Peptides against a protein of PDB entry 1IK9. Designs and how they scored, part 66

Target 1, 211 residues: chain A of PDB entry 1IK9
Amino acid sequence: MERKISRIHLVSEPSITHFLQVSWEKTLESGFVITLTDGHSAWTGTVSESEISQEADDMAMEKGKYVGELRKALLSGAGPADVYTFNFSKESCYFFFEKNLKDVSFRLGSFNLEKVENPAEVIRELICYCLDTIAENQAKNEHLQKENERLLRDWNDVQGRFEKCVSAKEALETDLYKRFILVLNEKKTKIRSLHNKLLNAAQEREKDIKQ
Target 2, 207 residues: chain A of PDB entry 1IK9 as posed
Amino acid sequence: MERKISRIHLVSEPSITHFLQVSWEKTLESGFVITLTDGHSAWTGTVSESEISQEADDMAMEKGKYVGELRKALLSADVYTFNFSKESAYFFFEKNLKDVSFRLGSFNLEKVENPAEVIRELIAYALDTIAENQAKNEHLQKENERLLRDWNDVQGRFEKAVSAKEALETDLYKRFILVLNEKKTKIRSLHNKLLNAAQEREKDIKQ
Target 3, 195 residues: chain B of PDB entry 1IK9 as posed
Amino acid sequence: MERKISRIHLVSEPSITHFLQVSWEKTLESGFVITLTDGHSAWTGTVSESEISQEADDMAMEKGKYVGELRKALLSVYTFNFSKESAYFFFEKNLKDVSFRLGSFNLEKVENPAEVIRELIAYALDTIAENQAKNEHLQKENERLLRDWNDVQGRFEKAVSAKEALETDLYKRFILVLNEKKTKIRSLHNKLLNA

## One batch from the design tools (peptide; aimed at target 1 I181)

Design b2_p24_1 (made by RFdiffusion4)
Pose (drawn by RFdiffusion4):
Structure b2_p24_1 (pose): chain A 207 residues (1-76, 81-211), chain B 195 residues (1-76, 83-201), chain P 24 residues (1-24)
Amino acid sequence: as target 2 above (207 residues)
Amino acid sequence: as target 3 above (195 residues)
Amino acid sequence: EFFEESTEEIEAMEEEFEEKIAEM
């Protein structure tokens, strides 16, 4: 059981703001209850599933395509106008295309005997919604803060692992250099002794 | 300017639900407006910064401690009474085995309740709208952080596994280069022997 | 780099020694 409460402007009353409450079960296609309120009175109407299918036929529209129009218009490039007569309780709305507009929906609403009860329930539903949302935003705020920390934690763990690697790498190389360079000292020494021995034989050949 | 709308029950009408709307600027301490509505009529009252502190004196409570009790009682066990004839509104606090009058307000019946009710409903719808948007923004951040975390965690796994492959990998190379030096040393030594 | 440089130093010392022999 779902519902949407939207504010709307009626052409015959651009001064005051009205509220439209649409409620259904699962889908609009299966039917819906519509309620209009000015904060004092309330007018209600019902639209059955069969009435929706018929109206879609009378409008030469694919049924799902028609329900889509109802969703854009009632549940809040698509321009829609709303009219209501307190004298007749007739409620209709049109889709305004280029130079051509057409009747999209019409409802004969009935003035409600207990407007206050309807208005109180509506406000109550809104307050419950505000409440459910806050709880959710709080749950997400905490999850947000947990992740901000869990990242900072691992980020530090990362920097440490990298810094540990660099310290170990330079440490290993330092030892290597020492050993390698000691050998080089030997090579240079041997190489020079050899040279010396070659200059010596050269001197014997020459004298 | 902030506001809180609470659903309450009056002692003289546990059947019907009323709505209490409290509005203020910065802190209740500087005064506030309180409105009571049953969805048909509405009663309003203004409480000045001067009256609030005055009440803090009659009770001998620090203006802070007193405002604190109001926040708990009015912004949502607290009991509420209202007489439509007198427009007098008062509320009490109920502890174990005792209760006491906590405060009262002389409210006045509003001339155009529908206007007040319409504004209240409008506020709720805006609140629902702003809250749903924040739920989205925080939902995405939760996603970005989830991804960013997996990234770094992956970097950590790769980094640690590298540090553990380093000693073994570098030592092999060192053996290789070192064995080259030795060979040279041998060949030199052999040559020296030749002579 | 250090490894390569050490190899090149050794190669240079060997080349100088071969030149000196040749001259001799």

Design b2_p24_1_s1 (made by RFdiffusion4, then SolubleMPNN; from b2_p24_1, 14 letters changed)
Fold by OpenDDE base, seed 3:
Structure b2_p24_1_s1 (fold): chain B 211 residues (1-211), chain C 211 residues (1-211), chain A 24 residues (1-24)
Amino acid sequence: as target 1 above (211 residues)
Amino acid sequence: as target 1 above (211 residues)
Amino acid sequence: SFEEELKKEIEEMEKSFQNKLKNA
């Protein structure tokens, strides 16, 4: 079961924040329970999949699009744009809401609620759910923070090893070239010395033939 | 201003979850506002720094230790160990709480509350605070999740560069050695050839002298 | 012989390189 609580303003009571709780199983399309409260009274209604389908048909709206509008209206609260207007009669227990666009306002949905006999129990349960959600989110935050600190340590360790590897590669290359040049120069000197000895021996032989 | 809401159970009403809201500025030691609600009625009291100091003195407890016990009692709710027991008289508006240990129960603190005239406003504000806290914690969770994903990418990038650096170092070393050995062997062969030419020239000269 | 000196010098270089490889 999924649940969302949102703050709403009623057209009839614009100074009093109301709370709209919606509870559903997997999808809002399969039906939901709606609870309205002002912190003193509570009203609850059940909306079936058949009612959602009928409202979509009455609006000539595709069901998925209609459920998408329900989700925006009922689960996001009235966002900073007054796109959704909520109306409730405490006398008739009739709840309805409208989508307001620049050129068109239209009723999105309507349902009858029933006044809860023990509103304090509904309010206590609503507060309990909020406190549980806070605790769960705090535990998740602490977990993500610890994981973030771990990943930062692991990154610093690999970065430090990478920098050492780069420096060690450059040092190795420089050392190998220096050593190679030294040995190569020694062999060049020895080759030059042997060539000079051969030239001298050839010149001496040419002198010995000329007596 | 800091705030904490906790679930508590009253000895007089063990079946009804109550909510204890505590609000303070920077430190609980400097005083706090306490609000108790059952979801229908609300009671509020203000506790001054002087009252906290007096209660600590009356208990013969060091103020920091006393505030540490207040913080556990009032801000953690009754944890799974019934270490803290809460009592409230709706008639006298007297609130008191005890710390229960194996061999000793003692009163930790007491204060008078006042019944709130408009409990619905207090309850609405309490729910608003819970919803704000949920939204803030969700935004923090989403931020930490995105940061965690970034750090994981950055770690993978450095790890992949490190592995390439290690492989490139090993390949460089192997290539430099192979090239060095090749050039060195060519110089050895040239030196051997020159030595053999010198030996032959010396033998021919010795023959020419005997001739 | 010159060949023996050159062989020794290479063996010493190879050992010097291998020892630096083990200590890096």
Scores: peptide ipSAE 0.015, ipTM 0.809, DockQ to the pose 0.097
OpenDDE base, seeds 1, 2, 4, 5: peptide ipSAE 0.014, 0.008, 0.015, 0.015; ipTM 0.810, 0.806, 0.809, 0.808; seeds 1, 2, 4, 5 fail the geometry check

Design b2_p24_1_s2 (made by RFdiffusion4, then SolubleMPNN; from b2_p24_1, 15 letters changed)
Fold by OpenDDE base, seed 1:
Structure b2_p24_1_s2 (fold): chain B 211 residues (1-211), chain C 211 residues (1-211), chain A 24 residues (1-24)
Amino acid sequence: as target 1 above (211 residues)
Amino acid sequence: as target 1 above (211 residues)
Amino acid sequence: DFEEELKKEIEEMEKSFQNELEKA
């Protein structure tokens, strides 16, 4: 079961933050349980897949698009743009919400809720879920932080090895060329010396022939 | 202001999860506000630095150690070891908690609480704080996840460059040696050829002298 | 013999190179 809790403002009680809990299995499309609370009273309703399909059909909206709008309204809460307006009558237990566009407002959905007999239990469970979510998110944060610190160390270690490899490559190239030049110059000097000896020997032989 | 909310079980109501909120400025040692709720009623008390100091003195405990025990009891909740037992009388509004060690249980602290007139407002604010904390932790998780993915890419990139550098170093060394050997062998062949010419010239001169 | 000296110089150079290859 998946769950989302959002803050909403009711048109009837704009000064009192309400909390909208939505609980569902796998997808919101398959239906959901909605719970509304003001921290004193709670109201719950079940919305079936058939009701979602009917609301989509009544709107002449494609079901996936309609479910996308439900998700934005019910799971994100009223985002900072107040694109969604929430209404609830405590007397009728009728909940409805509207999407407000620039030129057109329309009802996106409506649900009959039932007043919960023991709202304190629902509120306690809601707070428990929030605290569990905080603990899970904190554990995940600590894990990700430790992983990031590990990855940063590993990156620094490889970077340092890479820089050493680059320097070692350049040093090796330079050293090999220096050694090569030394040996090559020795052999060139020996060749020159041998050529000079051959020239001298040829000149001496030419002198010996000339007596 | 810092805040922590914990689940506790009261000895008087072990079947009902209570929530203990502690709010403080900078350090718990400077005093704190404690709020207890069962999701229907709420009770609040203020604990001053002087009360904390007095409780530490009454226990003959060093203040920093005592504050450390308060932090474990009040901020961590009853950890899985039930080392801390919480008691509250709704009639007297007297809250006290005990530390249970293997051979000794002792009262760690006691507070007079006042019943909140509008518990719904306290509960709503508590839920709001939980939802804000969830949102902050989620944003931090998403940031850390993106950083983790970045660091992993950066590590893979440097690792791949390092491996290429190692291979390039080995290839360069091998190529330089091959080239060096080729040129060296050419010079050695030239030296051998010149030596043979010198030997032949010397032998011819020795023949010419014997002639 | 000059050929033996040159052969030794080759072998010493090859050994020196090989020993440096093993140290890197």
Scores: peptide ipSAE 0.016, ipTM 0.814, DockQ to the pose 0.069
OpenDDE base, seeds 2, 3, 4, 5: peptide ipSAE 0.019, 0.020, 0.021, 0.019; ipTM 0.814, 0.814, 0.815, 0.814; seeds 2, 3, 4, 5 fail the geometry check

Design b2_p24_1_s3 (made by RFdiffusion4, then SolubleMPNN; from b2_p24_1, 13 letters changed)
Fold by OpenDDE base, seed 1:
Formats: C-alpha cells, sequence, structure tokens
Structure b2_p24_1_s3 (fold): chain B 211 residues (1-211), chain C 211 residues (1-211), chain A 24 residues (1-24)
C-alpha cells in the first residue's frame, strides 16, 4: 500500500494546519482512502475507482488527466502556488477541493468523510508512519553518502592511474626516440667511417697503379 | 534548535505507542525540552543543565557519560534491545526511565511534566516537523542519488580513458620497436656490405703487393 | 666481429627495454 501525508489549509480553518493522508494500492486511479486530521479529530473516507471515474465523467475530463489533478491536489500538498483550495465541513463531514486557475476556479472533487471514533490511534499511526519514513530515508541517505564517498575514492584512484599512464606513455615515447636516434647516429657514423676508409683505399690503389 | 522524536512504550500503557520529543540547543548537556504525547494528550517539561548535572552527581556518574546515556535513552528511541524502560504517570505527570542491564536495573532519570492545554497544536507541530524532515531528507536523497550517478559516469569515463591509454601505450611501444628494428637492420646490412667491400679491397691490395 | 658487437648492442637494447616495461 502506498501512502502520502500532506499539510493542507482548510478555507474554514485557515489558521489550523490540517493533515491529509491518502492511501492507495499501486495507482490512485484504482481508488484510495483519505484521512483528514487536525491533531485532535480525524475523518476518513474511501473513494472507489467508480467514484473517480464518475467525477472525471461529470467534469468531462479524460480520466488520466483527472487522476493527474487528483495526484497534484491530494499527494503533492498544496505547493506554494495555492492552486488547490480545500474545504471541509465538520458538521456535514463533506470535504471538497477546488482548482484555482487565473480566470476560473472549479471544484475538482468532493468526498463524504466519517468522523473516526478513536482519532488518537489514527494520529499515532500517522506519526509512526512519519517516523518510519524518516528512518528509511535516513538509512538511504547514509547508504548513498557512503556510496558517494566510495565512488569518489574510486574515481580519484583511476584518475591518478590514468595520469601516471599518460606520463609514462610520454616518457616512454621520448626515451625510445632518444635511444633510437643515438643508435642510428652511431651506425651512421660507422657507415661514414667505412665509406671514408673505402674511398681512401680506392685512392691509394689508384696511386699505386699510377710508377 | 535540535529536535528528535522517538517512539516509546510506557510500562503503564504498553499497547499504546507514545512519542517522545526532545528539543535542545547545540548539546543535550545544556538542557532540553521534553514532550510526551499519545496522539490525544501531550505533556511537556523543561530540564535544565543544573538538573542534568544534579542527576549525574546523584548517580555518581561522570557528566559526559550520563549525557551519553540520556542521548541513548531519549534520542535513539528504545532500540529493539529494550535497554531503556519508560514510565509515566498521567496522574502525577511524573516521567521516569530505567536502564536495564543484565544483572542490574536502575533509574537513569526522572522529569516532572505538565499537561499541555492544547495538545492538538503540539501534535500538529510535531507532524509538521516530521513532514518537513521527510521533505528535507527526500531532497537530500535526490541530490545524493544524482551525485552518485554523476560520479559513476565520471568513473566510467576515466576508466575507459585509462584502458585506452594503456592499450595506446602498448601499441605505440610495439610500433616504435618494429620501426626501430627495420631501420637498424637496414643500417646493419649497409655496414656489413661496406665491411665486405673493405675486406675485398684489402685482399686485392695484398695480392697487388705480392704481385 | 663487428657483426657480433652489433648483435650484442641490439640484444642489450632489447633487454633494457623489456626491463623498463616490467618496471612501469
Amino acid sequence: as target 1 above (211 residues)
Amino acid sequence: as target 1 above (211 residues)
Amino acid sequence: SFEEELEKEIEEMEKSFQNKLKEA
């Protein structure tokens, strides 16, 4: 089961932060359980896939687009843009929310909720879920941090080996060329010396033939 | 201000999860505010540095060691080892906790709490803090994940360059040697040819002198 | 012989080079 808790402000109680919990299986489209709390009272309702489909049809909105709006309204929290306005009557247990656009405000959805008999249990479970989520996220953070430190060490090690390889390649090339030139010059000198000896021997023979 | 919320079980109410919030400035040793809640009622107390020092002295425990025990008891949550037992009387508002060791159980600390008049506000603020902590941890997780992916790419890039550098070094060396041997063999052949010509010229001159 | 000196010089260069390759 997937769950998201968000803070909302009710139009009727703008000074009191409410918490909106949504719980669902795999997809929000398949229905969800909604819980509203003010930290003292809690209200719960179940929204079926058929109700979601009916609300989409009543709005003449494509179901996937409607579910996308539900996801933004109910799961994202009201982002700082106040694009979604939440209303709840404690008397009627009627919850509804509106999408506020620049020139048009419209009701996006409405739910009948039921007052929970033991709100403290719902609140405790909600806090437990928050604490579990914190612990899970902390463990994930610690793992990712250790992995980052490992990857950084491994990167530095390979980088250092790479730089050594580049330097070793350049040094090897330079040393090989120097040695090559030295040996070639020695052989070139020997060839010149042998040529001169051959020329001298030929000149001496030409002198010996000329008596 | 630092804050930690943990789940505890009270000996008097073992079936009901309680939440223990501790808030402090920089160090727990300088004092803290403790809040206990069951999701319906809340109780708060302030513990001063002097009270912490007095409890350490009464226990004949070194203050840093005592603060270390307070940190384990109050901030870590009761780990699965049930090393810390929590007691609270709603009637007296007296909170105390014990450390359970293999052969010895002893009271580690005690606090007088006051019942909060508006527990819903304390509970809402506690839930808000949990949600903020979740959001912060999630943002940190997303950052660390992106950084891990970056570091992994950078590692793969350097590793691939390193492997290419190694291969290029080996190939360069092999090519340089082949070229070197070719040129040396040409010069060697020329030297041999010149030496043979010189030997022949010397033999002809020795024949001409004997002639 | 001149050829033997030249062969020794080549062998020494080959060995010196192979040794440097093993030390890198």
Scores: peptide ipSAE 0.025, ipTM 0.817, DockQ to the pose 0.094; fails the geometry check
OpenDDE base, seeds 2, 3, 4, 5: peptide ipSAE 0.024, 0.020, 0.023, 0.019; ipTM 0.816, 0.815, 0.816, 0.816; seeds 2, 3, 4, 5 fail the geometry check

Design b2_p24_1_s4 (made by RFdiffusion4, then SolubleMPNN; from b2_p24_1, 12 letters changed)
Fold by OpenDDE base, seed 1:
Structure b2_p24_1_s4 (fold): chain B 211 residues (1-211), chain C 211 residues (1-211), chain A 24 residues (1-24)
Amino acid sequence: as target 1 above (211 residues)
Amino acid sequence: as target 1 above (211 residues)
Amino acid sequence: DFEEELKKEIEEMEKEFQKKLEEA
């Protein structure tokens, strides 16, 4: 089962933060359990897939789009924008919420909730879930941090090898050219020497022919 | 102010998870506020630096070591080891905890708590803190994940450049040697040709002298 | 002597270059 807890402000009690827990299996579309608490009382309701479908039909909205709006309202919490207004009657146990757009406000959904007989159990479980989620997220953070440190080391090692390879390539090229020039110059000197010997031999032969 | 919430089991109520919040400024040694809740009632006490020092002295323990034990007991939660036992009397509002070692169990500390008049406010604030902590940790996780994805890309890019540099070095070396051999062989051929001309000239001169 | 020295130097250089070409 998946779960999300969000804080909401009820129109009837704007000074008291309420907490809205939604629990579902795989997708919100298949139905969910909603729990509302003020830290003293708790209220729970079950929303079926059929109720979700009915609300979508009543709104003349495509089901996937409607579930998308439910997800934004019920799982994202009250984002910084007052886009979603929550209403709850403790007397009737009727919960409803509205989407407020610039030009149109409309009811997005409504649920009948039942007052929980032992709210302390619900609150304790909710706090336990929060603490478990914190611990899991901390463990993930520590893992990601260690992986980040590993990747940074690995990057530095490869970067250092790359720089050494570049330098070694340039050094190799320079060394090979220097060696090549030395050998080439030696062969050029030998060629010049042999040419001079040939010229001298030809001049001596021309002298010997000229007696 | 720093804060830690942990779940504890009271000896008097082993079936009911209690939550222990500790709040402090910079270091636990300077004093802290302790809050206990069962999700219905809450109790709060303030522990001063002087009380911490007194408890350390009464235990004949070095203050830093004692604060280290307090930190393990009160901030680490009940670790999987029953090393710390928590006791609370709802009647006397007396909270005490013991460290259980294999050979010795001893009282680590005690606090007088006051029952909170409006426990719902404390519980709501505690849940808010948990939700804020979850959101902060999620944002850190998302950041670290994006950074890891960046570092992995950067590593792959440098690795690919390194491999190309290695291949380019080997190719350069091979090309330079091939070019060198070609030029060298041309010079060798010229040297051989000049030597043959010198030998022929010398043989002709020796023939002319014998003539 | 000079031809033999040149020939040896040539052969040594060819061997060094050939060895490097085979090691590459």
Scores: peptide ipSAE 0.025, ipTM 0.816, DockQ to the pose 0.042
OpenDDE base, seeds 2, 3, 4, 5: peptide ipSAE 0.022, 0.023, 0.023, 0.022; ipTM 0.817, 0.817, 0.815, 0.816; seeds 2, 3, 4, 5 fail the geometry check

Design b2_p24_2 (made by RFdiffusion4; failed a check: the pose's geometry)
Pose (drawn by RFdiffusion4):
Structure b2_p24_2 (pose): chain A 207 residues (1-76, 81-211), chain B 195 residues (1-76, 83-201), chain P 24 residues (1-24)
Amino acid sequence: as target 2 above (207 residues)
Amino acid sequence: as target 3 above (195 residues)
Amino acid sequence: SAAELAAAEAEHAALAAELAAEES
């Protein structure tokens, strides 16, 4: 059981704002209840599933394509106009294309005996919605704060692992250099003694 | 300006639900407007900064402590009474085995209730709209942070596993380079022996 | 001979240059 409460402007009353409440079960296609209120009175109407299928035929439209039009228009490039007569309780709306507009929907609403009850329920639904949302935003705020920390934690764990690696790398190299360079001292020493021996042989060949 | 709309029950009509709308600027301390509606009629009252502090005196409470009680009672066990004939509104606090009048307001019947009701409904719809948008923004951030975390965690796994491969990998190379030096040293010694 | 001596001086210069290049 779902519903949408939207605000709308009627052509015959651009001054005041009205409210449209549409409620259904699962899908609009299966039928829906529509209620119009100016904050004092309320007018209600129903549209059955068969009535929707018939209206789609009379409009030369694919049924799902027709329901799609109803969703854009009633549940809030597509321009729609709304008219209502308090004298007749007739409610209709048209889609305005280029230079060509057409009747998209028509409802004979009935003035409600208990407007206050309807208005109170509507406001109550809205307040419940505001409430459910806040609880959700709070749940997400906390999850947000948890992740901001869980990131900062592991980020630090990361920097430490890297810094530990660099310290260990330089530490290993330092030991390596010492050993390697000690050997080089021996090579140079040996290499020079050999030379010296070669110059000594040379001197004996020359004298 | 801020406002809170609460659903309440009056003692003289537990059957029907009323709505209490409280509006203010910055803090209730500086005064506020309270509106009561049953969806048909509406009653309003203004409470000045001067009246509030005045009440804080009659009770001998710090203006802060007193405003605190109002926040709990009016912005949502608290009991509410209203007489449509007098327009007098009062509410009490109920503790274990006692109750007491906490405050009252002389409200006045509003001339155009439909206007008030329309504005209240409009506010609720805007609030629903702003809240749904924030739920989206925070939902995406929750996603970005989830991804960013997996990233770094992966970097950490890779980094730690590197530090543990370092000693073994570097030592092999060191053996290689070192074995070269020794060979040279042997060959040199061997040459020296030649002579 | 002098040839043996010049070969021994070239090998000695090459290994001294290599040690100077590998010096850390």

Design b2_p24_2_s1 (made by RFdiffusion4, then SolubleMPNN; from b2_p24_2, 16 letters changed; failed a check: the pose's geometry)
Amino acid sequence: SMSEYQKALEESEKKEKELEEEEL

Design b2_p24_2_s2 (made by RFdiffusion4, then SolubleMPNN; from b2_p24_2, 14 letters changed; failed a check: the pose's geometry)
Amino acid sequence: SEEEYQKALKESEELAKELEEEEL

Design b2_p24_2_s3 (made by RFdiffusion4, then SolubleMPNN; from b2_p24_2, 15 letters changed; failed a check: the pose's geometry)
Amino acid sequence: SSSEYEKALKESEELSKELDEEEL

Design b2_p24_2_s4 (made by RFdiffusion4, then SolubleMPNN; from b2_p24_2, 14 letters changed; failed a check: the pose's geometry)
Amino acid sequence: SSEEYEKALKEHKELEEELEKEEL

Design b2_p24_3_s1 (made by RFdiffusion4, then SolubleMPNN; failed a check: the pose's geometry; its pose is not in this set)
Amino acid sequence: EEEERKKKKEEEEKERKKKEEEEK

Design b2_p24_3_s4 (made by RFdiffusion4, then SolubleMPNN; failed a check: the pose's geometry; its pose is not in this set)
Amino acid sequence: DEEEKKRKEEEEREKKEKEEKEKE

Design b2_p24_4 (made by RFdiffusion4)
Pose (drawn by RFdiffusion4):
Structure b2_p24_4 (pose): chain A 207 residues (1-76, 81-211), chain B 195 residues (1-76, 83-201), chain P 24 residues (1-24)
Amino acid sequence: as target 2 above (207 residues)
Amino acid sequence: as target 3 above (195 residues)
Amino acid sequence: AEEEEEAAELAEELASIAEAEAAK
């Protein structure tokens, strides 16, 4: 059981704001209850599933395509106009295309005997919604703060692992250089003795 | 300017639900407006900064402690009473085995209740709208952080596994370069022996 | 391409309106 409460402007009353409450079960296609309120009175109507299928046929529209139009118009490039007569309780709305508009929906609403009960329930539903949302935003705020920390934690763990690697790398190289360079000292020494021995032979050949 | 709308029950009508709307600027301490509605009629009252502090004196409570009790009682066990004939509104606090009058307001019946009710409903719808948008923004951030975390965690796994492959990998190379030096040393020594 | 698609959707909606009027 779902519902949507939207605010709307009637052409015959651009001064005051009205409210439209649409409620259904699962889908609009299966039917819906519509209520109009000005904060004092309330007018209600029902649209059955068969009435929706018939209206779609009378409008030369694919049923799902028609329900889609109802969703955009009633549940809040697509321009829609709303009219209501308190004297007849007739409620209709049109889609306004380029130079051509057409009747999209019409409802004969009935004035409600207990407007206050209807208005109180509506406000109550809105307050419950505001409440459910806050609880959710709080749950997400905490999850947000947990992740901000869990990232900072592992980020530090990362920097440490990298810094530990660099310290170990330079440490290993330093030892290597020492050993390698000691050998080089021997090579240079041997290499130079050899040269010396070559120059000594060369001197015996020459004298 | 902030406001809180609470659903309450009056002692003289536990059947019907009323709505209490409290509005203010910055803090209740500087005064506030309170409105009571049953969805048909509405009663309003203004409580000045001067009256509030005055009440803090009659009770001998720090203006802070007193405002604190109002916040708990009015912004949502607290009991509420209202007489439609006198427009007098009062509420009490109920503890174990005792109760006491906590405060009262002389409200006045509003001339155009529908206007008040319409504004209240409009506020609720805007609030729903803003809250749903914040739920989205925080939902995405929760996603971004989830992804960013996996990234770094992966970097950590790769980095630690590298530090553990370093000693073994670098030592092999060192053996290679070192074995070259020794060969040279041997060949030199052998040459020297030649001569 | 987006403007051509919108023009085609509008023509389809106008045709449907004409068919509904003719069936009435």

Design b2_p24_4_s1 (made by RFdiffusion4, then SolubleMPNN; from b2_p24_4, 11 letters changed)
Fold by OpenDDE base, seed 4:
Structure b2_p24_4_s1 (fold): chain B 211 residues (1-211), chain C 211 residues (1-211), chain A 24 residues (1-24)
Amino acid sequence: as target 1 above (211 residues)
Amino acid sequence: as target 1 above (211 residues)
Amino acid sequence: KEEEEEEKKLKEELERIEEALKKK
């Protein structure tokens, strides 16, 4: 089961932060349970897949688009202020919400809720869920931080090896050329020496022919 | 101001999860505000630095060690079960807690609380703090995840460059040696040719002398 | 002359090797 808790302001009680919990299985489209609380009282309602389909049809909206709007309204948390207006009558237990656009407002959905007999249990469970979520997110943060530190070390290690490889390549090239030049100069000196010996031998032979 | 909310079980109400909020400035040693709630009622008390010092003295415990135990008791959240026992009388508003060791239990501290007149405000504020903490932790998680993905890309990029550098170094060495061998073989052939010419010239001169 | 020309060829070969290595 998936769950989201959001802060909302009711038009009837703008000074009192309310909390809207939505719980669903896999997709909001398959239906959901909605719970509203003010920290003293709680109200719960179940919205079926058929009710969601009927509301979409009544709005002449495609079901996926309608569910997309439901998701934005009911699951957004601190979304952009004033896009959605929430209304609830504690007397009739009627909950409805509107989407406020620049030039048009329309009712997005309406649900009958029931007052919870033991609101303290619902509130305690809600706080427990928040504390569990904090603990899970903190554990995930600590894991990601450790992984980040590992990846940074691994990067520094490879970078240092890469820089050493570049320097070693340049040093190898320089060393090989120096060694080659030395050997070539030795061979060149030997060739010169042999040419000089040939020239001298030719000159001596020319002297011997002249007697 | 720092804050921690923890789930606790009261000895008097073991089936009802209570929430213990502790709020302090910089260090728990300088004093704190404690709030207890069951999701319906709330109780608050202030513990001064002088009271903490007096409790440490009465226990014959070093203040830093005592504050360390207070931190474990009051801030641990879901620590190891059963290390600390919490007691609260709704009638006297007396809160006390014990540390349970294998062979000894002792009272760690005791505080008078006052019943909050508007518990719904305290509960709403507590839920707001939980939701804010969830949002902050989620944003931190998303940031750390993106940074990990960046570091992994950067690591792969450097690793790929390093592998190319190694291969290029090996290829360079092989190419240079092949070129050097070719040039050296040419010079060696020239030296051999010049030696053969010198030997022939010497043999011809020896023939001319015999002639 | 022939030695100077062989020396020149050897220098030109070394330079060609150097240039070919700078391009990798």
Scores: peptide ipSAE 0.006, ipTM 0.808, DockQ to the pose 0.004
OpenDDE base, seeds 1, 2, 3, 5: peptide ipSAE 0.005, 0.000, 0.000, 0.000; ipTM 0.808, 0.809, 0.809, 0.809; seeds 1, 2, 5 fail the geometry check

